# Designs tried in a protein design run: peptides against a protein of PDB entry 2AUS. Part 17

Target 1, 323 residues: chain A of PDB entry 2AUS
Amino acid sequence: ADIKREVIVKDDKAETNPKWGFPPDKRPIELHIQYGVINLDKPPGPTSHEVVAWIKRILNLEKAGHGGTLDPKVSGVLPVALERATRVVQALLPAGKEYVALMHLHGDVPEDKIRAVMKEFEGEIIQRPPLRSAVKRRLRTRKVYYIEILEIDGRDVLFRVGVEAGTYIRSLIHHIGLALGVGAHMAELRRTRSGPFKEDETLVTLHDLVDYYHFWKEDGIEEYIRKAIQPMEKAVEHLPKIWIKDSAVAAVAHGANLTVPGIVKLNAGIKKGDLVAIMTLKDELVALGKAMMSTQEMIERSKGIAVDVEKVFMPRDWYPKLW

## One batch from the design tools (peptide; aimed at target 1 D41 L158 R190)

Design b1_p12_3_s2 (made by RFdiffusion4, then SolubleMPNN; from b1_p12_3, 5 letters changed)
Fold by OpenDDE base, seed 3:
Structure b1_p12_3_s2 (fold): chain B 323 residues (1-323), chain A 12 residues (1-12)
Amino acid sequence: as target 1 above (323 residues)
Amino acid sequence: SAIDERLARLAA
């Protein structure tokens, strides 16, 4: 998620009309909720689906979706996309994750050996998805970006781990235990990050949501519920972006593919097949799509389909049809 | 939670 992407400007003269659209910071509270994502601190106990159902009840919503399942016993960062933003979770599913894990060793191991072996698990690991996963049980590689040991207390090892999406920490701990020769299990797990969502001031509980919704509905105080809900654009911060002309926005909002002439600026390093966010010049999310060109091709070409538009978020009427 | 308790001790 922390990949700083260079921005390449293709049209330095492109302007945007301030009267069109609804920038993330200028949405009325109802519209903000309709295009919102909650950085939820999921409690241990309930399933991610149950928690989403509770949020829908608390906030009187028709639909919501989560940015990647946490097991019932796992707490922490669960992005929950609301209403019209529900489908933005597709941007979060492939995003990197961070966890704090408590590993319990089944035997005594010298601390130096624990540190050495855990360091060897940084990089690529081979995993098989567990039976309970919706994923095909094929061997697959996953990247462990980093392991930071926080505490070693006898047989209890507290560590922070950054991983590729769909890395099973339980399986990682099992393999670490095997490599140590004594075995190990996951005693506790908390997710501390899901792409752009982390443990910060935006993290809220279910209780916070109850209270904040009450303050809004009963007391007319919008501030708390407004802060508790992030704009859907937060959920795409980690994606490569393409910014488009005002004249292209309505077409994309109607589900038309983005063509090269519509591009104002774009991130470097887009590859064909990448998931990209199509943005207005006011940093509004128009759509998610699949890049049909590289960044270089989008710069060099004068025409062609740059992005196959898969999911439109922006309403069709926020920008006028300029054709 | 055991994690929260441990993190709190490490931050103190």
Scores: peptide ipSAE 0.473, ipTM 0.934, DockQ to the pose 0.978
OpenDDE base, seeds 1, 2, 4, 5: peptide ipSAE 0.013, 0.464, 0.463, 0.457; ipTM 0.604, 0.933, 0.933, 0.932

Design b1_p12_3_s3 (made by RFdiffusion4, then SolubleMPNN; from b1_p12_3, 5 letters changed)
Fold by OpenDDE base, seed 3:
Structure b1_p12_3_s3 (fold): chain B 323 residues (1-323), chain A 12 residues (1-12)
Amino acid sequence: as target 1 above (323 residues)
Amino acid sequence: SRIDERLARLAA
């Protein structure tokens, strides 16, 4: 997720009106909540849906959605997008994830063999989705980006693992156990990262949210609830971005496709078909869409549809219609 | 959490 993307400037003279829009850091608290994402530490026990329902109740919200299901027994990083930001979770579903896993081996294996075999699982693996998954049970490749063994304690192996979205750690552990010849199962799992959301100072519990909401509503203290909620723009930090002219913002906010003349700057390495974030020059998320051109095509062409706009987030009135 | 306990021990 931390891929530094080069920014290519197409129009170095483009300015933005400071009176238009609401930059992420300048939103009133109510608006900040409406366009917010919580980096929730999901407790073990409840489903991801139950936790989302609790957040809605705690914060008196109509809508919320999560950035990728955690099993009931799995704890850790669950991004929860709020209200107007609810649909931003689609940017997080395909994002890479990190876990800390406790694997229990069903037999004794020398530590050197454990380390050697687990290293072989870095890279491409073949998985079949579990029966409970809404995903068709077809064999598919998944990437394991890294495996870091943290502790080997007899038959208990604690490890950190970075994986492509939709990699099943339970299945990975099962296959590791088979490769070791003794079998293994997942004893415990915690998600430590989901795209741009990680275990950091922004991670909050349900209890924190109760307290912080109380401090705001009863004591008039906004600071805690403001810090507990990230701007929706955080949820797209890992995506390639296209920054657009002020004159293009209202059109995109009305659901018009982004055309090449509207582009001010863009990330390098956009390919046709990529999910991209359309941003204002104030780093406000306007929309998500599918790139219809590469970065190179968007630079070289003077006209055409650059992005097929799929999901608009920005209200239609934040920027004036300049056409 | 067994993970949290182990991580805390490794950080100490």
Scores: peptide ipSAE 0.419, ipTM 0.922, DockQ to the pose 0.928
OpenDDE base, seeds 1, 2, 4, 5: peptide ipSAE 0.392, 0.404, 0.407, 0.397; ipTM 0.915, 0.918, 0.919, 0.917

Design b1_p12_3_s4 (made by RFdiffusion4, then SolubleMPNN; from b1_p12_3, 6 letters changed)
Fold by OpenDDE base, seed 3:
Structure b1_p12_3_s4 (fold): chain B 323 residues (1-323), chain A 12 residues (1-12)
Amino acid sequence: as target 1 above (323 residues)
Amino acid sequence: TAIDERLARLAA
């Protein structure tokens, strides 16, 4: 998520009409909710699906979806995309995750050995998905980006871990325990990050949402509920972006593929097959799509399909048809 | 939670 991407400008003269669209900061509260994502602090106990159902009831919503399942016992960062933004969770599923985990060792191990062995688990690890996973139970490599030991208290090891999407911390802890020779289990787990969503001032509880919704509906105070809901564009901050001309926005919003002439600027390092966010010059999310060209091809070519548009988010009427 | 308690202790 923290990869700073260079921005390459293809058309330095491209301007945007300030009258078109609804930039994330200029959405009326109802529209903000319709295109919102909640950075929810999921409590331990309920399933991620139950929590989404509660949010729908609390906020009187027809649709919502979560940015990656947390097990019932797991707390912390659960992005919940609302209404028109529901499908933006597709951008969050492949995003890196961070957790704080409490590992309990089944025997005594010297602290130096714990530290040394846990350091060896940084990098690539081989995992088999658990039986209850919707993922095929094939051996797969996953990347552990970092392990930070926070505390060693006898047999209890508190650590922060950054991982590739779909890394099973329970399995990681099991393998660490095996490598230590004593065995281990996951005593507790909290997710502290899901792509661009982290433990920060945007993190809210279900209770906060109840209160903030009541303040809006009963007292007319929209400030709290507005702050509790992030714009859907937050959910794509970690993706490579392509910014398009105003003249291309309506076509993409109608589900047309993005062609090379529509590109104003783009991130470096886009590869063919990458999930990309198509943005307006006002940083509005138009659509998600699959890159059909590399960044270099999108610069060098004068024509062709740059992005196969998979999911449109922007309403068709926010920008005029200029064709 | 045990994590929250431990984190609070480490921050103090």
Scores: peptide ipSAE 0.467, ipTM 0.933, DockQ to the pose 0.971
OpenDDE base, seeds 1, 2, 4, 5: peptide ipSAE 0.444, 0.461, 0.457, 0.008; ipTM 0.928, 0.932, 0.932, 0.542

Design b1_p12_4 (made by RFdiffusion4)
Pose (drawn by RFdiffusion4):
Structure b1_p12_4 (pose): chain A 309 residues (1-127, 142-323), chain P 12 residues (1-12)
Amino acid sequence: ADIKREVIVKDDKAETNPKWGFPPDKRPIELHIQYGVINLDKPPGPTSHEVVAWIKRILNLEKAGHGGTLDPKVSGVLPVALERATRVVQALLPAGKEYVALMHLHGDVPEDKIRAVMKEFEGEIIQRKVYYIEILEIDGRDVLFRVGVEAGTYIRSLIHHIGLALGVGAHMAELRRTRSGPFKEDETLVTLHDLVDYYHFWKEDGIEEYIRKAIQPMEKAVEHLPKIWIKDSAVAAVAHGANLTVPGIVKLNAGIKKGDLVAIMTLKDELVALGKAMMSTQEMIERSKGIAVDVEKVFMPRDWYPKLW
Amino acid sequence: SSEILERLEKLE
């Protein structure tokens, strides 16, 4: 998921006017929240659905959604997209996820076999692909390991299968998600407590700094997604519901294939929309016309890059 | 409480 993509510039002269839109990290606090995502450290106990409900109450929001469900006892990274950026969690499906898990073996098994068997579970699995498994600690029947997987991979099922392969059986004692696409345990990971307090600092004490840092621009959700940057003049047509045509492309990532989920970005690096690529990168470069992206969801409001009559 | 966090702390 976190492979740095090459950027190919088709129109080296394209410029963006600062009058329109905002750099993603410079939105007025209200707009920042309308188009924000929280990198939340989900506590064990509540369901992911319940956590989102609490967040809506805390931030007094109308809409919110999480990216990738964590079970009630699972803690860790839970991206929560807010308001207008609620659907941006769609961008996380192609990006992978990472967990640290504690596996309790129901029988004694030599460490040698445990490491050998765990390794064989990398690649494909049926319940999804397992990118990697790294054993961190093996203490008796307890195995602590880090695993990277494709979205929708049930770790409980993976551990169960490892138990079968070892014949002794296995139980998942605990699980914590450490990565969900571009969201990881860094300075943006916040708790529900921080969120409530920072919201009070803003609404009661008038200080926006803390609630601002606790909420990321929605563009964070598409950091690992192939991108197509378009001219200022093309943003309005897309923001108004039109698919993206090739003439509007300024630059794009290499490796885009027909059918890929892509992010359409302004030259300020703001998220305009998510869509499906109808052409490849090379076709987008060589062709002068045609629909380049079948837009599935528009995020940018019509007001930022307006059509003037 | 979290056993994973405790184990990671110890491993540090």

Design b1_p12_4_s1 (made by RFdiffusion4, then SolubleMPNN; from b1_p12_4, 6 letters changed)
Fold by OpenDDE base, seed 2:
Structure b1_p12_4_s1 (fold): chain B 323 residues (1-323), chain A 12 residues (1-12)
Amino acid sequence: as target 1 above (323 residues)
Amino acid sequence: SSRIAARLARLA
């Protein structure tokens, strides 16, 4: 999520009409909600699906979806995409995750040995998904990006861990316990990050959402609910981006593939097959798609399909048809 | 009460 991507400009003269579209900061409150994502602090107890159902009831919504399942007992960062933004979760599912975990050891182990063994679990690990996962129980490799030990208190080890999507922290702790020779279990787990969503001022509870919705509907105060909901564009901050001409926006919003002439600027390092966000020059999300070319091919070629459009978000009428 | 929250508060 923190990878700064270089921006390559193809057309430095491309302008955007300020009358077209709705930039993320200029959406009326109803439209902001329709294209919103909540950075929810999921409580321990309910499933991620139950929490999504509660948000739908609280905010009177027809549709919502979450950016990656948290187990019932796990708390913390659960991005919940709303209404028209519901399918933006496809950008968040493959995103890296961070957790704070409390591991309990089943025997006494010297602190130096704990630190040494836990450091060996940074990098590639082999995991089998648990029985309760929606994922087929095949052995798979996952990346542990970092392990930071925060506290060792006898048999209790508090640590921060950054992991590839679909890494099971419970399984990681089990394997650490085996490597230590005494065994271990996960006593508590909190997710502190899911892609671009983290523990910050945007993190809100279910209680906050109840109050903020009430302030809007009963008192006419929209400020709180507006701040509690992030624009859907937040959910794609970690993706490589392609910015397009105003004249290309309506075609892509109608489900046409992006062709090379429509590109104004793009991130460096796009590979064929990457998930990319197609943006307007006002940083509005038009669509998600699969790159059919590398960044270099999109620069060098004058024509061809740059992006296979998989999911449109922008309404068809925000930009005029200019063809 | 979260044991994680209580531990983090002591380390801050």
Scores: peptide ipSAE 0.382, ipTM 0.907, DockQ to the pose 0.935
OpenDDE base, seeds 1, 3, 4, 5: peptide ipSAE 0.021, 0.019, 0.020, 0.019; ipTM 0.685, 0.695, 0.706, 0.683; seed 4 fails the geometry check

Design b1_p12_4_s2 (made by RFdiffusion4, then SolubleMPNN; from b1_p12_4, 4 letters changed)
Fold by OpenDDE base, seed 4:
Structure b1_p12_4_s2 (fold): chain B 323 residues (1-323), chain A 12 residues (1-12)
Amino acid sequence: as target 1 above (323 residues)
Amino acid sequence: SSLIAERLARLE
């Protein structure tokens, strides 16, 4: 997820008008909320949907959505996109996830064997979705990017695991237990990462949100609520980006596809079919779309549709129509 | 208390 993408500049003379748009760091508090994502520390107990409903009530919001379901018993990083940013969750659903898991073994196993067997589960694994999942119960491959054993305490194994989206840690632990010959179950699970959202200083609780909203509304102190809400652009940090000319922004904001002449700079390694973020030169998210060209094609071609725009986020009036 | 939190706190 932390792959630094090279930036290729196509137009080195392109400038942006500082009077246009609302850069992520310069949004008035109300606008910041409208285009915000909360890095929520989901408590164990409630569903992800219940938590989203609570956030909507706490913050007096009409709309919100989460960046990937956590089971009721699972705690930790749940990105919650707010209001006009709600649809940005589509960028987070396919994003890699990290968890810390506590696995309890049903028998005694030497530590060396635990370490060896768990190492074998790094890479591609075959999983069957749980019965309770909304997903068709077909066997599917998933990637385990890494397993880091943090502690082995008798039959309790604490480990960090990085996984492809839709990897079931409970199922992983079950299979590890089978491979160890003693069986195992998931005692506890916490999500520590969902794409660009991590367990860091931006992580907030529901209680924090209640307090911070109160400080803003009753005391006029916006600092806390501002800090508790990340700009929607955070939710697309992991995506390949294409930066566009000021003159192209309004068209894309109206739902027009991005054409090659509108591109100022872009990340390397974009492939046809990739989900990409269309950005202004001020790093404002304009839209998400599907790349219709590779990075190389976008550099070499003078015309054509570069991105099929799927979801517009930017209001139509932030940049002037220059046509 | 989270068992994970308790364990992580011992490792710090």
Scores: peptide ipSAE 0.459, ipTM 0.923, DockQ to the pose 0.924
OpenDDE base, seeds 1, 2, 3, 5: peptide ipSAE 0.433, 0.454, 0.457, 0.446; ipTM 0.917, 0.922, 0.923, 0.920

Design b1_p12_4_s3 (made by RFdiffusion4, then SolubleMPNN; from b1_p12_4 with E3R L5R K10R)
Fold by OpenDDE base, seed 3:
Structure b1_p12_4_s3 (fold): chain B 323 residues (1-323), chain A 12 residues (1-12)
Amino acid sequence: as target 1 above (323 residues)
Amino acid sequence: SSRIRERLERLE
């Protein structure tokens, strides 16, 4: 998620009208909530769905969705997209994840051997989804980006792991245990990152949300609830972006595909088929879509469909129709 | 408290 993408400017003369739209930092509190994402510290015990239901009750919301299931026993970073932002979670599903795991070994293994074997699991691994998964139980390759051993205490190994979306840490630990020759199981798991959402000052509990909502509704203090909710644009920070002309915004907001003439600037390295975020020049999320061209094609071509728009987020009235 | 939190707090 931390890869700074180069920005290529296609139209350096393009300006934006400050009267149009609602930049993420200038939304009234009600609108901020409507287009918000909570970086929730999910407690162990409840399902991700139960936690989403509680948030809806606490904040008096009609809709919400989460950025990728945590098992009931798993704690930590659960992005919860609110109301009109609910479907932004689709950007978070394919995003990398980080966990801290406690692995318990079923036998004694020298520390040097533990370190050596765990290092071998960095890179590509073959996994089969668990039986409880709605995913077809086909063997699939997944990438382990890194393993950082934090502590070895006899048979208990605490480690940080960065993984491709849909990597099963329980299965990883099982395979590590097999490779060590003694077997192992996952004693505890916490998710510390989900794409752009991590353990930082934006991480809030369900209790915090109760208090912050109360401060807003009963005391008229919006500051706490405002800080507890991130703009939906946070949920797409890890995606390649395309910034469009003011004149193109309303059309895209109505569900029209983005054509090449509408592009002002874009990230380098977009490939055909990539999920991309279509942004205004004020960094407002207009829509998510599938790139129909590479970055290079979007630069070189004068016409054509650049992005197949899959999901619109921006209201149709934030920008005028200029076509 | 989670065992992970307790261990992380000791490592800080």
Scores: peptide ipSAE 0.295, ipTM 0.882, DockQ to the pose 0.878
OpenDDE base, seeds 1, 2, 4, 5: peptide ipSAE 0.288, 0.294, 0.286, 0.020; ipTM 0.878, 0.881, 0.881, 0.651

Design b1_p12_4_s4 (made by RFdiffusion4, then SolubleMPNN; from b1_p12_4, 5 letters changed)
Fold by OpenDDE base, seed 3:
Structure b1_p12_4_s4 (fold): chain B 323 residues (1-323), chain A 12 residues (1-12)
Amino acid sequence: as target 1 above (323 residues)
Amino acid sequence: SSRIEERLARLA
């Protein structure tokens, strides 16, 4: 999420009509909620689905979805996409995750050995998904981006870990314990990051949401509920982006594939097959799609399908049909 | 408070 992507401009004269669309910062509160994502601090105890159901009840919503399951006992960052934004969670599923974990060792191990062995688990690891997972139990590689040991207190090891999506921290801890020769288990786990969502000022509890909704509905104070909900565009910050002409927006909003002439600017390093966000010149999310060309091909070609549009978010009427 | 929160608070 933190990698600044270079922006390549194809059309430096392209302008946008300020009367069209609803930029993320200019949405009325009701519309902001309809296109919102909550950076929820999930409490330990409930399932991710129960928490989503509670949010729907608290905020009087018809639809919501979460950006990747946390086990009941796991707390922390759970992005919850609301209403029209619900499908944006698809962008968060493949995103990297960070956790703070408490590992308990089943024997005494010198601190130097703990540090050395845990360092060896940075990089590629082999995992088998647990039985309870919705995924096939095939051996697969996963990347551990980093391990940061925060505290070693006898047999308790507190550490921060950045991982590829679908890395099982419980399994990682089990393998670390085996490599240490004493065994280990996961005593506690908190997710501190899910792609662009992290522990910051945007992190809110279920209790905060109750209070903030009350302040809005009973007292007419929108500020709290507005700040508690991020625009859906936040959920795609980690994706490569393609910005399109105003004249292309309505077609894409109707589910048409993005063609090369519609591109105003794009991020460098897009590969064929990448998930990309199609944006307006006002940084509104139009759609998610699969890149059918590389960045280089999108620059060099005058025509062709640049993006196979998979999920439309923008309403069809925000921009006029200009074809 | 969680054991993680308690430990992080001591390290802060």
Scores: peptide ipSAE 0.400, ipTM 0.915, DockQ to the pose 0.868
OpenDDE base, seeds 1, 2, 4, 5: peptide ipSAE 0.017, 0.388, 0.384, 0.000; ipTM 0.660, 0.911, 0.910, 0.417

Design b1_p12_5 (made by RFdiffusion4)
Pose (drawn by RFdiffusion4):
Parts: sequence; structure tokens; C-alpha cells
Structure b1_p12_5 (pose): chain A 309 residues (1-127, 142-323), chain P 12 residues (1-12)
Amino acid sequence: ADIKREVIVKDDKAETNPKWGFPPDKRPIELHIQYGVINLDKPPGPTSHEVVAWIKRILNLEKAGHGGTLDPKVSGVLPVALERATRVVQALLPAGKEYVALMHLHGDVPEDKIRAVMKEFEGEIIQRKVYYIEILEIDGRDVLFRVGVEAGTYIRSLIHHIGLALGVGAHMAELRRTRSGPFKEDETLVTLHDLVDYYHFWKEDGIEEYIRKAIQPMEKAVEHLPKIWIKDSAVAAVAHGANLTVPGIVKLNAGIKKGDLVAIMTLKDELVALGKAMMSTQEMIERSKGIAVDVEKVFMPRDWYPKLW
Amino acid sequence: SEIEERLERLGL
């Protein structure tokens, strides 16, 4: 997921006017929240659905959604997209996820076999692909390991299968997500407590600094997604419901294939929309016309890059 | 949590 993509510039002269839109990290606090995502450290106990409901109450929001469900006892990274950016979690499906898990073996197994068997579970699995498994600690029947997987991979099922392969059987004692696409345990990971307090600092004490840092621009959700940057003049047509045509492309990532989920970005690096690529990168460069992206969801409001009559 | 405690002990 976190492979740095090459950027190919088709129109080296394209410029963006600062009058329109906002750099993503410079939105007025209200707009920042309308188009924000929280990198939340989900506590064990509540369901993911319940956590989102609490967040809607705390931030007095109308809409919110999480990216990738964590079970009630699972803690860790839970991206929660807010308001107008609620659907941006769709961008996380192609990106991978990472967990630290504690596996309790129901029988004694030599460490040698445990490491050998765990390694064989990398690649493909039926229940999804397992990118990597790194054993962190093996203490008797307890195995602590880090695993990277494709979205929708049920770690409980993976541990169960490892138990079967070892014949002794296995139980998942605990699980914590450490990565969900571009969201990881860094300075943006916040708790529900921080969120409530920072909201009070803003609404009661008038200080926006803390609630601002606790909420990321929605563009964070597309950091690992192939991108197509378009001219200022093309933003309005897309913001108004039109698919993206090739003439509007300024630059794009290499490796885009027909059918890929892509992010359409302004030259300020704001998220305009998510869509499916109808052409490859090379076709987008060589052709002068045609629909480049079948837009599935528009995020940018019509007011930022207006059509003027 | 248990995982957090183990990671702390491992210096991770």
C-alpha cells in the first residue's frame, strides 16, 4: 500500500489560482471538520459502530463513518471520516492494514516449528492475502506477532488456521490494529478523551488549535491511492457531476490501470473526487480526448472552483 | 493492555 508512486507531468505550465479552494491544511476550522478524518485509537469494549456514534455526539456532527471495522475487543487505528468526507473511507479498501496480535497456543509447540509454520502463511489465504508476518515474541504458548494484510482480512480466522496447521489449536487472546492504509500510530493518533477535551477547548475556551490537530484533512485518506491532478478549470465540471476527460489532466501517477480506484486532485492537492480509471497512465498521456475517470463520489463542493456564467 | 505491556518490555 505504501509504495511511493512516480509522478508524471503532462502540462508543466499549469498554475492554480489561490482564490479558489484552500490548501488542505488551511481550511477554516468549520470546513476543516466538514472535510476531516480522525485517526482514532479505538479503545477495547465498544463496537466500531458505537465509537462512531460517540464521536458524532462529541463533535455534534450529522454524519460520520469508520474505515475498516474493528471488533469490540480490538483496539487501535480506526479512521473515522467526518461529515462531507464520510465516504472517503472507500479510499482505504485498496490500502492494506497491519495488526499486532497475541496468539495463545492450546498446546506446546517448539519455537522452531512455530516460526516455520507462521512463515508459510504469508501470501494467500481463504476465509485475502497476507503480506507479511513478523514474530515479535514467543513465550511458551504465547506468540506475539505483527501481521500486514489486505483489507477485510479476518485475523481471528488467520490465527485459527495457524492453530490447525500446528494441530495444537490456537486462540487469539488480543488484537490491535497499528495501520490502516496511511493511518498509523503517529502524532495524529488521538483518543476519545482527547477529542472531547479538545472540542471543549474550542467551543468553550475558543481555542481551535487542539481540535484542529486531532482531525486530519480528508486528503490523508487518499495518501496511498494513485492520483490524477487536474487543471483549475476542470475542477468545476467534476465538482458538478461530470466525469473527468483527458484534457483536464495536468499530472498523474504512473502505474494506473483501467479499473483502478483513483483520486482526482486539484493542483492544491485537495481531494476533488474518487473514481475508476477508464484508461491507463500512458493512454491518459498520449490521448487528447475521452473519459479518463468514471467518477464515483464527489467530495469538493461546487463553491470552491465555481462555474461562472 | 497485554500487548502494550509486552511491547513496552521488548522496547518496541

Design b1_p12_5_s1 (made by RFdiffusion4, then SolubleMPNN; from b1_p12_5 with E2R E4D E8K)
Fold by OpenDDE base, seed 5:
Structure b1_p12_5_s1 (fold): chain B 323 residues (1-323), chain A 12 residues (1-12)
Amino acid sequence: as target 1 above (323 residues)
Amino acid sequence: SRIDERLKRLGL
């Protein structure tokens, strides 16, 4: 998520009309909610689905979805996409995750051995999904990006771990315990990151949402609820982006594929098959799609389908039809 | 939580 992607400009003369669209920071409060994502601090106890249902009740919403299940006992970062933004969660499902975990060892192990063995679990690991997972129980590789030991207190090991999406921390801890020769279990788990969403000033509780909605509806104060909801564009910050001409926006908003002439600028390192965000020159999310070309092909070619558009977010009327 | 208590003690 933190990889700054280079931006390559294809058309340096392309201008945008300031009267068209609704930039993320200029949406009326009702529209901001319709295109919003909450960085929720999920409490331990409820399921991720129960929490989404509560948010829908609190905020009087018809639709919402979450950016990746947390088990009932797991707390922390749960992105909840609202209303028209609900399907932006598809950008968050493949995103890396960070956790803080408390591992309890079933025997005494020297600290140096704990540190050495846990370091061996950085990189590629082989996992089998748990019985309760919706995923077929096939052996699969997963990346552990980093393990940072925060504290060793006898048999209790507190650590931060960055992982590929769908890595099971409970299974990782079980295998660490086996490698140590004493066994181990997961005592507690918190998710501290889900792609671009982390523990920061945007993290809010269910209680915060109740209070902030009340301040808006009863007192006319929109500031708190506005800050508690992030624009849907936050949920795609980690994706490679393609910025398009104003003349191409309405076509893409109607579900047309993005063609090469519509591109103004793009991130470096796009590969064929990548999930990409199609953006306006005002950083509004138009659509998500699959890259049909590399960055280099999108620069060098004069024509062809650059992106197969899979999901439109932008309303059809924000930009005029210029075809 | 046991994690929050430990993080606070560590100044994290």
Scores: peptide ipSAE 0.524, ipTM 0.953, DockQ to the pose 0.941
OpenDDE base, seeds 1, 2, 3, 4: peptide ipSAE 0.516, 0.511, 0.518, 0.505; ipTM 0.951, 0.951, 0.952, 0.951

